# Peptides against a protein of PDB entry 6RGO: the designs that were tried, part 360

Target 1, 392 residues: chain A of PDB entry 6RGO
Amino acid sequence: MALKLLGFNQDATCFSVISSNKGVTIYNCDPFGKCFELEKSTSNDEELDFLVEMLFSTSLIAVVDKTIGASKRKKLKIVNTKRKATICELTFPHEIMDVIMNRKIICVVLKSDQIFVYDISCMKLLRTIDVRGEKLKSTSKFRNSEAVGDIGVRVSLSTDNNSILCYSSYSKSDKENAPLNDIVVFDALKCIQINVLPAVHQSNIVCIACSPDGMLMATASEKGTIIRVFKTIDTENDEPILVNEFRRGSRPSRISEMKFNHDNTLLACVGESDTIHIFALPVTTTEADANEDDTLQQSSHSLSSSINGLQYISKGLANRFGKIIVSKIPTQSQQRHVAYIKIPENAKYRIGFPKDTTNTIHICGEDGNYLVYSIPRNEVGPCTLVKSNTFD

## One batch from the design tools (peptide; made by RFdiffusion4, then SolubleMPNN)

Design b2_p30_5_s3
Fold by OpenDDE base, seed 5:
Structure b2_p30_5_s3 (fold): chain B 392 residues (1-392), chain A 30 residues (1-30)
Amino acid sequence: as target 1 above (392 residues)
Amino acid sequence: DEKKKLEEFKKAYEEALEELEKLEKERELK
């Protein structure tokens, strides 16, 4: 059967899939098993397409039916899974491209490059963000490209109550073909722009991950060779703070998903390649526990001095084109993965980090595998398979 | 009608948050 992965929930306790024969199925990770099914509507021959966003492991899900006609692609349904009932329905002016939520906020991304921000507790609209701005409203060549791969606005939301929203924006270049290479950091509760990271890549951003606490953000372009990690809120001399630059590979390959673990010590990425990469983030040692583990400090100290070197060189080449954060990090100082998982090249995988085990990663594939891996702490190497389950 | 639907929604949201808090406490105890 053709499976399509929707992904893990915020805490990797559940994942959702589309089965061509069954419709949407939600699985619990531990104990492993099917916990909910949304039955297929009666049309046998249409390729099922849904958006499903879970509110953690609760009975609340957001659902968009993208299969059945242009009218349903504009409808968000909030479903109570225990009652099997739609408890809220919203209709948008344009097709829904993405839905993200936490305990406080729902964000709805439209094909019009608009983000609708809602207070989930009452489904009140807090803000409409127009990413194109007023100038581009006239050149609404709606990219009528039915291509599922089209470059649109990307979003990520912190899983905490701070509700930090990171989204891709068009560069300030008055060019009709401005890349989606800026990032905006937005407080979704207060509806205030906190920060803007200009030109974080040379090409369009295709993947964004916000940390659970909203303090870090990872970005990848359509090239998928370099991942950049920034602080979301803090700035140094009114410039964005680049915390890390990771090399996924030398060959271009699209990154489909990135995730931070719950303590911001690891960043994982998955995509079209045969490899899930896991990168170590610098542990911000709060001054107190300085005593014991001298061995990991040698690698972190050499990096802090090299990052400070990046800030000094930004002054010179501020030519009329917006300051591209071209990391002058020599290709030799780009951090590689600390751990990896090999996956089938022909299967799409999704990733999630459980809250309770910071050195464990959950993965699931369109091949019907749900896998739990242990991440090595002290060595660069492969992850160890701990648990395996199958689904259909 | 809309007011009643909004009250039913709010109740379902509160029940879901209580469920989440229970599940989080049950994990902290394991």
Scores: peptide ipSAE 0.476, ipTM 0.905, DockQ to the pose 0.829
Fold by OpenDDE base, seed 2:
Formats: C-alpha cells, sequence, structure tokens
Structure b2_p30_5_s3 (fold): chain B 392 residues (1-392), chain A 30 residues (1-30)
C-alpha cells in the first residue's frame, strides 16, 4: 500500500499517516500502536491527500481533505477523536496549504498567501495576515496567480504558550519576482509583529522551524545547502542576530522538515537526501550569578574549543540603500552535522523530538518504519537505533 | 443551534486541555 507521512505532533508522542485503503491513521509512539483512524469517506480510487494537525496527544485534531477533485480543500474540520465527530467546520476563500497549532492558537495558511490566526479556545479569528498584500504595499506589481507552484508562504509556531509565529514574506524589492526570503516574527496571541529578518536567504525559503520556546528560528532555502539559525525576538542595533550557520551538504537538496529539541541544544533536518542531519547549537549561558563553585572544570574542554572560533563579526554593511544585508558568514565558519541517520534512498521521512529526552529523536518513514535513535553527545558520528516498530 | 455548537466545542477543548495537563503530570512523575 502507498503510505504518505503527515508527521509528528508537537511533542513527538504521536504521528499521522495516510493509507490509500484506510484513510488517516494516528499512531502513538510509546506504547507503540494505532490510537485513531479516520475512514475514507469516498469509494473513488483517487490518491488521498490530507492535512492533519494534532493538539499534542489529545482528542482534538484539525483535518483538511486535500484529495484532488474534493470540494473540501477549502474546509478545515476540527474533529473530536473520542466522539469520532466534527465539532467545528471553517470554510476559507482559497485552498488550505498548511495548518499549525499549539494549546492557544491555530494558524491556517491559504494558497492566496494569507495566514488566518485563530484563538483555539473559541475558534475566534484574531488576525488575517495578508503576506501578498504587504508585498503590494511595498511593490506595485501583482504576481500572476497561476505561477504559485511548490513555493508558498511557510510557517512555524512555538509549541509553548508564548505562541511565536514565524512566517516567510516577500522581499521589499521592486522586482516582479520578489522571492519569499524575508521572515516575519509575530506574537500570535497579542497579534503584534515583533521582528522582521530581511533577505535571510538569496532564494525562496522552503522550510522554517521555530524552537519550542519561540526564542530561536531555523531557515532553509530551496537550495537546502545552508541552514541559518536566528534569534526571533532579540536584536542587536536593530539588526537580526544570526546565532549559527550550518552546512547540510555541498549538493542542492530540498529540506522538507526541521525541528529543534526541547532545550534548544539540537537542530535536526530531513528531506530528499539519504541522510537526516543533526546539528549542535551553542548553549546560551544565561548569566546566572557567578557563584564560585570551582570543581567540575575538567570534562567540558573538548567541545568548547570548536565553538570559540565564532568571532561575531556582525559587521552589517549598511549599504547606502538602508537594506540590512544579512552578512554571509564565511564558508570557513559553516559548521557541519554532529550526528546523522542514514535513511533509504527515495523514502520520505519525518522527524520529532520527544520532550522527556533531549538526546533522543523519533523518525518515521513512508516505508512503514517508526524508529527511535539515541544521539551521540561527545563525538561526531551515526545515531544509535534504540527502538524499531512497523506500521501499515 | 450555533450557540449549542460553540458550547459543545468549548467543552471538547476544555476536556482536551485537562487530558493534556494529566498526561504532562504523569510524565513529570516518571
Amino acid sequence: as target 1 above (392 residues)
Amino acid sequence: DEKKKLEEFKKAYEEALEELEKLEKERELK
């Protein structure tokens, strides 16, 4: 049977899949097993396509039927899994491209480059963000609606209650084909724009990950060779703070998903490559008070020596036109992965970090494998397989 | 009808948050 992966929930306790014969299935990770099934409503041999976003491991899911020919691609359904019933239905003017949620917020991304932000507690619309409308205020030319290929607005939402929304926006360039290479950081609860990161890549952003606490954001372009990590809220001299620049590879390859672990120490990425890459982030020492307890100096030395080479040469060349150019970090300062997982060629995988273990990663494949890996702490190398399960 | 649907939705959301808080407490105790 053809499986299609929908992904993990916010805390990697569940994942969702589409089976051509069964419809949508949700699996629990520990104990491993099927926890919910949404039966196929149509007898047609049409290729099933769905969006499913879970509210963690709760009885609430958001579902969009994206199946070709389905009149339902503009409908968001909130389903109570315990009752097997639709408890809310919203209809949008355009096709739904993405749905993301946390405990407080649902964001719905449309093919029109609009983001609808809802208070989940009452399904009240808080804001409509028109990413194209913001472009039109900056650039007099409409993009012809037909050339909306695989490149649309990308979003990521913090899994905490701060509800930091990061989304891709069109660059303020007078060019007809302005790329989606700006990032906006938005407080989804207060409905306030917090920050704007201009031109974070040279081409369209195709993947964004927000950290669970909303303090960090990772971005990748359609080239997928470089991943950039920024602070979301903090700025230095009104300029964006670039924390890290990682090199996934030398060859172009699309990144489909990125995830931070729960303590912001690791960033994983997956896509069209045969390799899941895991990168280490520098631990931001919050200046906790310098109480002098001297003793445990010895073992920390080996990993710290590689980090000291990041001289923050944040000499933002303010070019004469007032555009903040994110200075390209020299290729010499690009960090590689600290860990990796080899996956089958042409198999699509999804990734998730469990909350309870900062050095464990969950992965699932369209090959029907659910795998748990341990991430090495003190060495660069392969992850170790800890658990394996199969699903159909 | 719409008011009843909104009350049924709110109740299902509250029940889901209570379930989530229970699951989080059960993890902190392991």
Scores: peptide ipSAE 0.467, ipTM 0.903, DockQ to the pose 0.841
Fold by OpenDDE base, seed 3:
Structure b2_p30_5_s3 (fold): chain B 392 residues (1-392), chain A 30 residues (1-30)
Amino acid sequence: as target 1 above (392 residues)
Amino acid sequence: DEKKKLEEFKKAYEEALEELEKLEKERELK
């Protein structure tokens, strides 16, 4: 049977899949088993396509049926899984491309490059973000090229109550083909823009991850060779907003998903390659708790501060948002993975980090495998398989 | 009609948050 992965929930306690025969199925990770099934409404041999976003492991899910007819692709349904009933339905002017939520906020991304931000407690619209802006709408003939289906606004939301929204935006180039290579950091609760990171990659951003607390953000471009990690908030100290640059590989390969673990110590990435890569993040030791004698010699290779970074001064917007020097981290300081998982070359995988065990990763494949790996702490190497289950 | 649907939605959201708080407490006890 053909499986299509939808992904893990925010705390990796559940994952969702599309089965061609059944429709949407949600699995619990522990104990492993089916917790919900949404039957397909039609007997047609049409390829099933859905968006499903879970509110953690609760009875609430957001569902978009992308399979049948242009009208359904514009409808968001909030479903109570215990009642098997739609409790809210919203209709949008354009096709829904993505849905993301936490305890407070739901964000809906449209094919029009609009982000609708809702207070989930009452489904009240808080903000419509127009990523193209009004001036670019006049010249952007809908790129009727069928091949452009994959380049759109990317979003990530913090899983905490701070509700930090990171999204890709168009660079301010007068070119008709401006890349989606800027990032905006947005407080979704207050509906204020916190920061703008200009030109974080040379090409379109295709993957974004926000940390659970919203303090960090990771980005990858279409090339998928370099992952950059940024602070979301400018600290009062002249600390570089670019905190890490990781090399996934030398060959171009698309990254489909990235995730931080719950303590911001690890970043995982998955995509079209045969390898899930896991990177270690420097623990920002706030100097305050340095009194407890835990002699874990983490060799903090102090990245010596001698980044003679080429000041790419984007001249225009520099007055309100400080000089975001995307200092080119020298290619020599590009960190490799600390851990990896080998996956089948032709199987799509999704990743999730459980809350309770910061050194484990959950993965699931379109091959019907759900796998739990232990991440090595003190050595660079393969992850160890701890648990395996199969699903259909 | 719409007011009743909104009240039913709010109730289902509150019930879901209570369920989440219960699940979080049950994990902290293991």
Scores: peptide ipSAE 0.469, ipTM 0.904, DockQ to the pose 0.838
Fold by OpenDDE base, seed 1:
Structure b2_p30_5_s3 (fold): chain B 392 residues (1-392), chain A 30 residues (1-30)
Amino acid sequence: as target 1 above (392 residues)
Amino acid sequence: DEKKKLEEFKKAYEEALEELEKLEKERELK
């Protein structure tokens, strides 16, 4: 059967899939099993397409039926899964491209490059962000918006109550074809722009991940070779703080999803490659507790350990992007361990981090595999398979 | 009509948050 993955919920306790025969199915991860099914609205052999966003593991889900005609693609339904009833329906002027939510906010991304921000508690519209309109204010030329292809506004929302929204925006270039390579950081609750990160990649941003707390953001471009991690709110001399730069690989490959774990110590990425990559993030020790005066004069043995590791500090980026003060990434000798999971070629996978186990990752595939892996803490290497289940 | 639908929605949202709090507490106890 053709499965299409919709993804994990915010805490990786559930995932959703489209089955060509059944419609939308939601699975619980532990105990593993079906917890909800949304039946097909039509008997037609039409290829099913849905957006489903869960409010964690609750009975509340947002659903967009993209299968049948232009009218349904513009409708957001809020469904109570216990009652099997639509409790809210919103209609938009344009096709819905994405829906993201947390406990406080629903964001709806339209094909028009508009983001509608709602207070979930009452489904009140708080803000309409017009990413094109912001560009038009900055650039005198109306883009004839025959944007050829799958390049639209990308969004990520913090899973906490702070509701930090990161979205891709158009660079302030006089070029008619300005890329979606800026990031805007937005407080979705207060409806204020907090920060703007200009030109974080040379090409369009195709993947964004916000940390659960909203303090970090990961970005990847169409090339998918380099992942950048920034602070969202904090700036140094009004300039964006680059925390990390990771190389996924030398070969171009689209990244479809990235996730932080719940303590911001790991960043996972998945896409069109045969490998899920898991990067270690440096723990930002807050300088506050460094007052323990432990004067242990242990000798400065210059272990010039030739870690010829992949610190391609591309010196060249500093000149073309404004002075991204790469604050000296403290050469804290914590070897950036990288873990990996091999996945079948041509199978789309989705990733999630459970809240309770920071070194565990959940993955699911369009091959019908739900897999739980343990992530090695101190070594570069493969993840260990802990649990496997199958779904149809 | 719209007011009643909004009240029914609010109730369903509150029930979902209570469910979430319960599920979070049940995990902290494991």
Scores: peptide ipSAE 0.480, ipTM 0.908, DockQ to the pose 0.818

Design b2_p30_5_s4
Fold by OpenDDE base, seed 3:
Structure b2_p30_5_s4 (fold): chain B 392 residues (1-392), chain A 30 residues (1-30)
Amino acid sequence: as target 1 above (392 residues)
Amino acid sequence: SEEERLKEFEKELEEARKELEELEKKRKLE
């Protein structure tokens, strides 16, 4: 059967797939097995397309049927999986492009470059974010629908209750074709903009990940060669907002997904390449826990020393707070992956980090493989396969 | 118009909120 992966939930306890014959299936990771199925409403041989966002391992899912007709692509259904009942249905003015949620917030991204922010408890609209702004509404010649490839607003939401929303925005260039290369950091609960990171890449941002606590974000452009990690909040210390720059590869390749692990020590990326890359993040030791004497000689090769060589490139774009964003870290400071997983050529994979095991990664493929890997701690190398299951 | 589509969406949102409130009331009685 042709499978299409939708992805893991926030804690990698479940993943969702589309089967051409069955519709949407949700699998539990441990114990492995089918936990929910949405049957296909139509007998037509049309290619199934869905958005499914699950609220952790709960019975609440958000579903968008993108398969049939322009009207269904505008409908968000909130479904109780235990009752098999729709508990809320919303129709949007434009096609839904993405849906993300946590315990507090649902964000709905439209083809119009609007983000609708809802309180999940009552489905009350808290904010509509118009990423194009009012000036671009007048020049909205709908870019002819055919040639607008997968370039749209990208979003990521923290999985915690702080509900930090990171989204891509258009650069302020008077060019009709301004790239989506700015990042906005938004408090979704308070409905306030926290930060703006201008021109974080030279081309459109195609992938964003927010850390579970909302303190970090990762970005990748259409080139997918460099991943940048930023602090979401300006600390009072003149610390650079750009904390890491990772080299995925020398060849351009699209990154489809990035994830942080639960403790912000690892960042994984997957895409069109035959390799999942895992990068180590510097652990910010808060000075407070320095007292427990546990002599684990982690050879803390002080990655701190290489960041001090960030020459203030005077050509940095000042953010809204006058801080210079370093547009280029020297290639010598670009960190490589610490671990990797080889995946089949042309297989699409999704990634997730379980909460309780910070050194494991869950992956699933359109080849019908669900795989659990152990990440090496002290050595640069391949991940070790720990568990495998198959699904149809 | 875009304004008419927005008004239709606001109406559907209010209907969905009422349905959710009714479902929550039923759950508190069970």
Scores: peptide ipSAE 0.025, ipTM 0.569, DockQ to the pose 0.047
Fold by OpenDDE base, seed 4:
Structure b2_p30_5_s4 (fold): chain B 392 residues (1-392), chain A 30 residues (1-30)
Amino acid sequence: as target 1 above (392 residues)
Amino acid sequence: SEEERLKEFEKELEEARKELEELEKKRKLE
């Protein structure tokens, strides 16, 4: 059967799929099994397409029927899965492109490059963000051309209650075809812009991941060769803090999804390549108060000295218009993956990190495989398969 | 009415919130 992956929920306890014959199915990861099914309402041989966003492991889901020819592409349904009942329906002026949620917020992304931010507790609209309108404010010469092709606003939301929303925005370019290569960091609860990261890539951003706590953000462009990790809130001299630059590969390949683990120590990416890449992030040693006296004299050979070579020579190429281009990290400082998973060629996979096991990753494929891998801690190498299940 | 629909929706959301709190309690006991 043709399967389409909708992805994991926020804590990788469930994943959603479209089956051509059945409709939407939600699987529980542990114990593995079907927990919900939304039957196909029509006998038409039309290729089904849906958005499904689940509120963790609860009975609440957001559903959009995106099937071609469906008049429902502008409708968000909130469904109770236990009652199999629609409890809320919202109609939007444009096609829904994405839906993301946490415990507090639902964000709805439209084909118009608008983001509707809702309080989940009452479905009250808190803010409409107009990404095109922001561009128009930034560039007096911008004509609202329709977005050409699959390039639209990308979003990611922190899974915590702080509800940090990261979204791609249009660069301040006088060109009609300005790329979606800026990032805005937004407090979705307070409805305030926190930060703007200008020109984080040379081309359109096609993938964004926010960390669960909202403190980090990963970005990838259409090239998918370099992943950049930034602090979301913190700035240094009013400039964005680039924490890491990772090299996925030498060949261009689209990244479809990225995820942080729950302690911000790992970043995974998946896409059109035969490989899921997992990168290690530097452990921010919280200065734990080093008050405990334990005298173990083992020679701390100060690995401190070799980190001095990251003099960020921010040779800001001050282009004449005062735009600080985020200085390219020298290609020599680009880190590789620490772990990887090989997947079938041309198979679409989705990824999720479970909350309770920071060194475990869940993956599912359109090939009908649900796989759990252990990530090596102290070595660079392949992940180890721990559990395998199949679905149809 | 829209008010009745809103009250029903708020009830369903409160049920989902309780489910989430129960799941979070279970995870703290494991």
Scores: peptide ipSAE 0.177, ipTM 0.753, DockQ to the pose 0.810
Fold by OpenDDE base, seed 2:
Structure b2_p30_5_s4 (fold): chain B 392 residues (1-392), chain A 30 residues (1-30)
Amino acid sequence: as target 1 above (392 residues)
Amino acid sequence: SEEERLKEFEKELEEARKELEELEKKRKLE
């Protein structure tokens, strides 16, 4: 059967899949098994397409039927899975491209480059962000609607209650085809723009991940060779703080998903390549806790010695036009993966980090494999398979 | 426990949904 992966929920306790014959199925990760099924409403042999966003392991899901020919591609349904009942139905002016949620917020991304921000408790619209309208205020030229190919606004939301929303925006360039290579950081609860990271890549951003706490953000462009990690809120002299630059590979390959673990020590990425890459993040010692435990310094020296060479070359070349150009980190300072997982060629995989185990990663494939890997702590190498299950 | 917090949250969401249904019923009667 053709499976299509929808992905893991926020804490990797569940994942959702589309089966051509069954419709949408949600699996629990531990104990492994089906927890919900949404039957196909149509007998047509049409290729099923859905968006499903889960609210953690709760009975609440957001569902969009994106099936070709379906009049429902503009409809968001909030469903109680225990009752199998639609609680709320919202209709949008344009096709829904993405849905993301946490405990407080639902964000709906439209094909019109609009983001609708809702309070989940009452489904009240808090804000409409018009990413295109913001561009139009800065640049006179409409992108024709026809060039809305696979390049749209990308979003990521913190899984905490702070509800930090990161989204891709159009660079303020006089060029007709300004890329989606700016990032806006937005407080989704207060409806305030916190930060703007200009020109974080040379090409369109195709993948964004916000950390669970909303303090970090990872970005990848269409090239997928370099991943950049920034602070979301903190700035240095009104400039964006680049924490890391990682090299996934030398060959261009699309990154489809990135995720941080729950303690911000690891960043994983997956995409069209045969390899899931896991990168180590530097522990941001907040200056406050530097006083107490001097004793554990001895064993960590071997990995830390390679990190200390990151001299912050904050050569902010303020060019005459007030554009902060994020300086390319020299290729020599680009870190490689610390761990990896080999996956079948051309298999689409999704990733999730469980909350309880910061060195464990959940993965699932369109090949029907659900796999749990242990990430090595003290060595660079392959992850170890801990658990395997199959689904159909 | 985190599971207890999640159950409390499911309850709060169910209460908020009932309030929302009541608000929608009121809006249809106005």
Scores: peptide ipSAE 0.125, ipTM 0.646, DockQ to the pose 0.032
Fold by OpenDDE base, seed 5:
Structure b2_p30_5_s4 (fold): chain B 392 residues (1-392), chain A 30 residues (1-30)
Amino acid sequence: as target 1 above (392 residues)
Amino acid sequence: SEEERLKEFEKELEEARKELEELEKKRKLE
């Protein structure tokens, strides 16, 4: 039976899958087991397509049925899983492409490149963000390409209460084919734009991850060879702060998901490749008063990743050539992974970081494997398998 | 009414928030 992975919840305590025969199933990670099942409403052997966003491990989920008819693909249902009841239904003017939530906010991304931001406490619309803007409304041939790979707006939301929303935007180039290579940082609660990161890649952004606290953002383009990590709020001389540039690989491969761990020390990525890559982030040592005493000579080779603060080359050159040349960090200063997990070729995997164990990663595959790995702290190498479970 | 549905929805959300607080309390005790 074809399993389709929906992903982990915000704290990796649950994951959701689509089974072609059963519908949507939610699994608890510990203790491992089924905690919810949404039965298939139709007897047809049609490929099931759903969006499911969980509110952590609570009874609240957001569901979009993408399988049956154009009307359902425009409906967001809020469901209580314990009662198996729809408690709220919202209808949108266009097909829903993505749904993201935290304790405060629900963001709904439409095929029209609009983001609807709701206060979850009352389902009040706080903001409609039009990513295309008014100028592009006239030339927007609805990308009616049913092509599964269509480049739409990408979003990521912080899992904390600050509710920092990062989304991909079209570059200011008056070209009809402007790439989705800008990032906007948005306070979803105050409905204020905090920052704009122009031309963070040369091609469309296909993956974004916000840190749990909203202070960092990772981006990947269609090439998936380079991952960039930026500060979300802070700027140096009104220019975006590039914290890290990671090399996933030499060959192009699409990244499907990236996640930070809960303390912003690790970034994981997964996609079409046979390898999950885990990168170390520089720990900003807050100068907590190191009281003198404990002489434990743990030769922590602090990989002093020289923060080569590649300042964005000033606006003056961008105006003349119409391309903000993101100064490529020299290939020698591109950091590699510190850890990795090998996965089956052509298996789609999803990743999650548990809150309580910063050196543990949860993964699940469309092959029916749920796996828990330990991440090595002091060496570059493979992760170690700690726990395995199967699901159908 | 639409107002009754909104009150029922607000109640369900408050139950989900309580579930989340209970889970956070358990994690602090482990």
Scores: peptide ipSAE 0.072, ipTM 0.676, DockQ to the pose 0.822

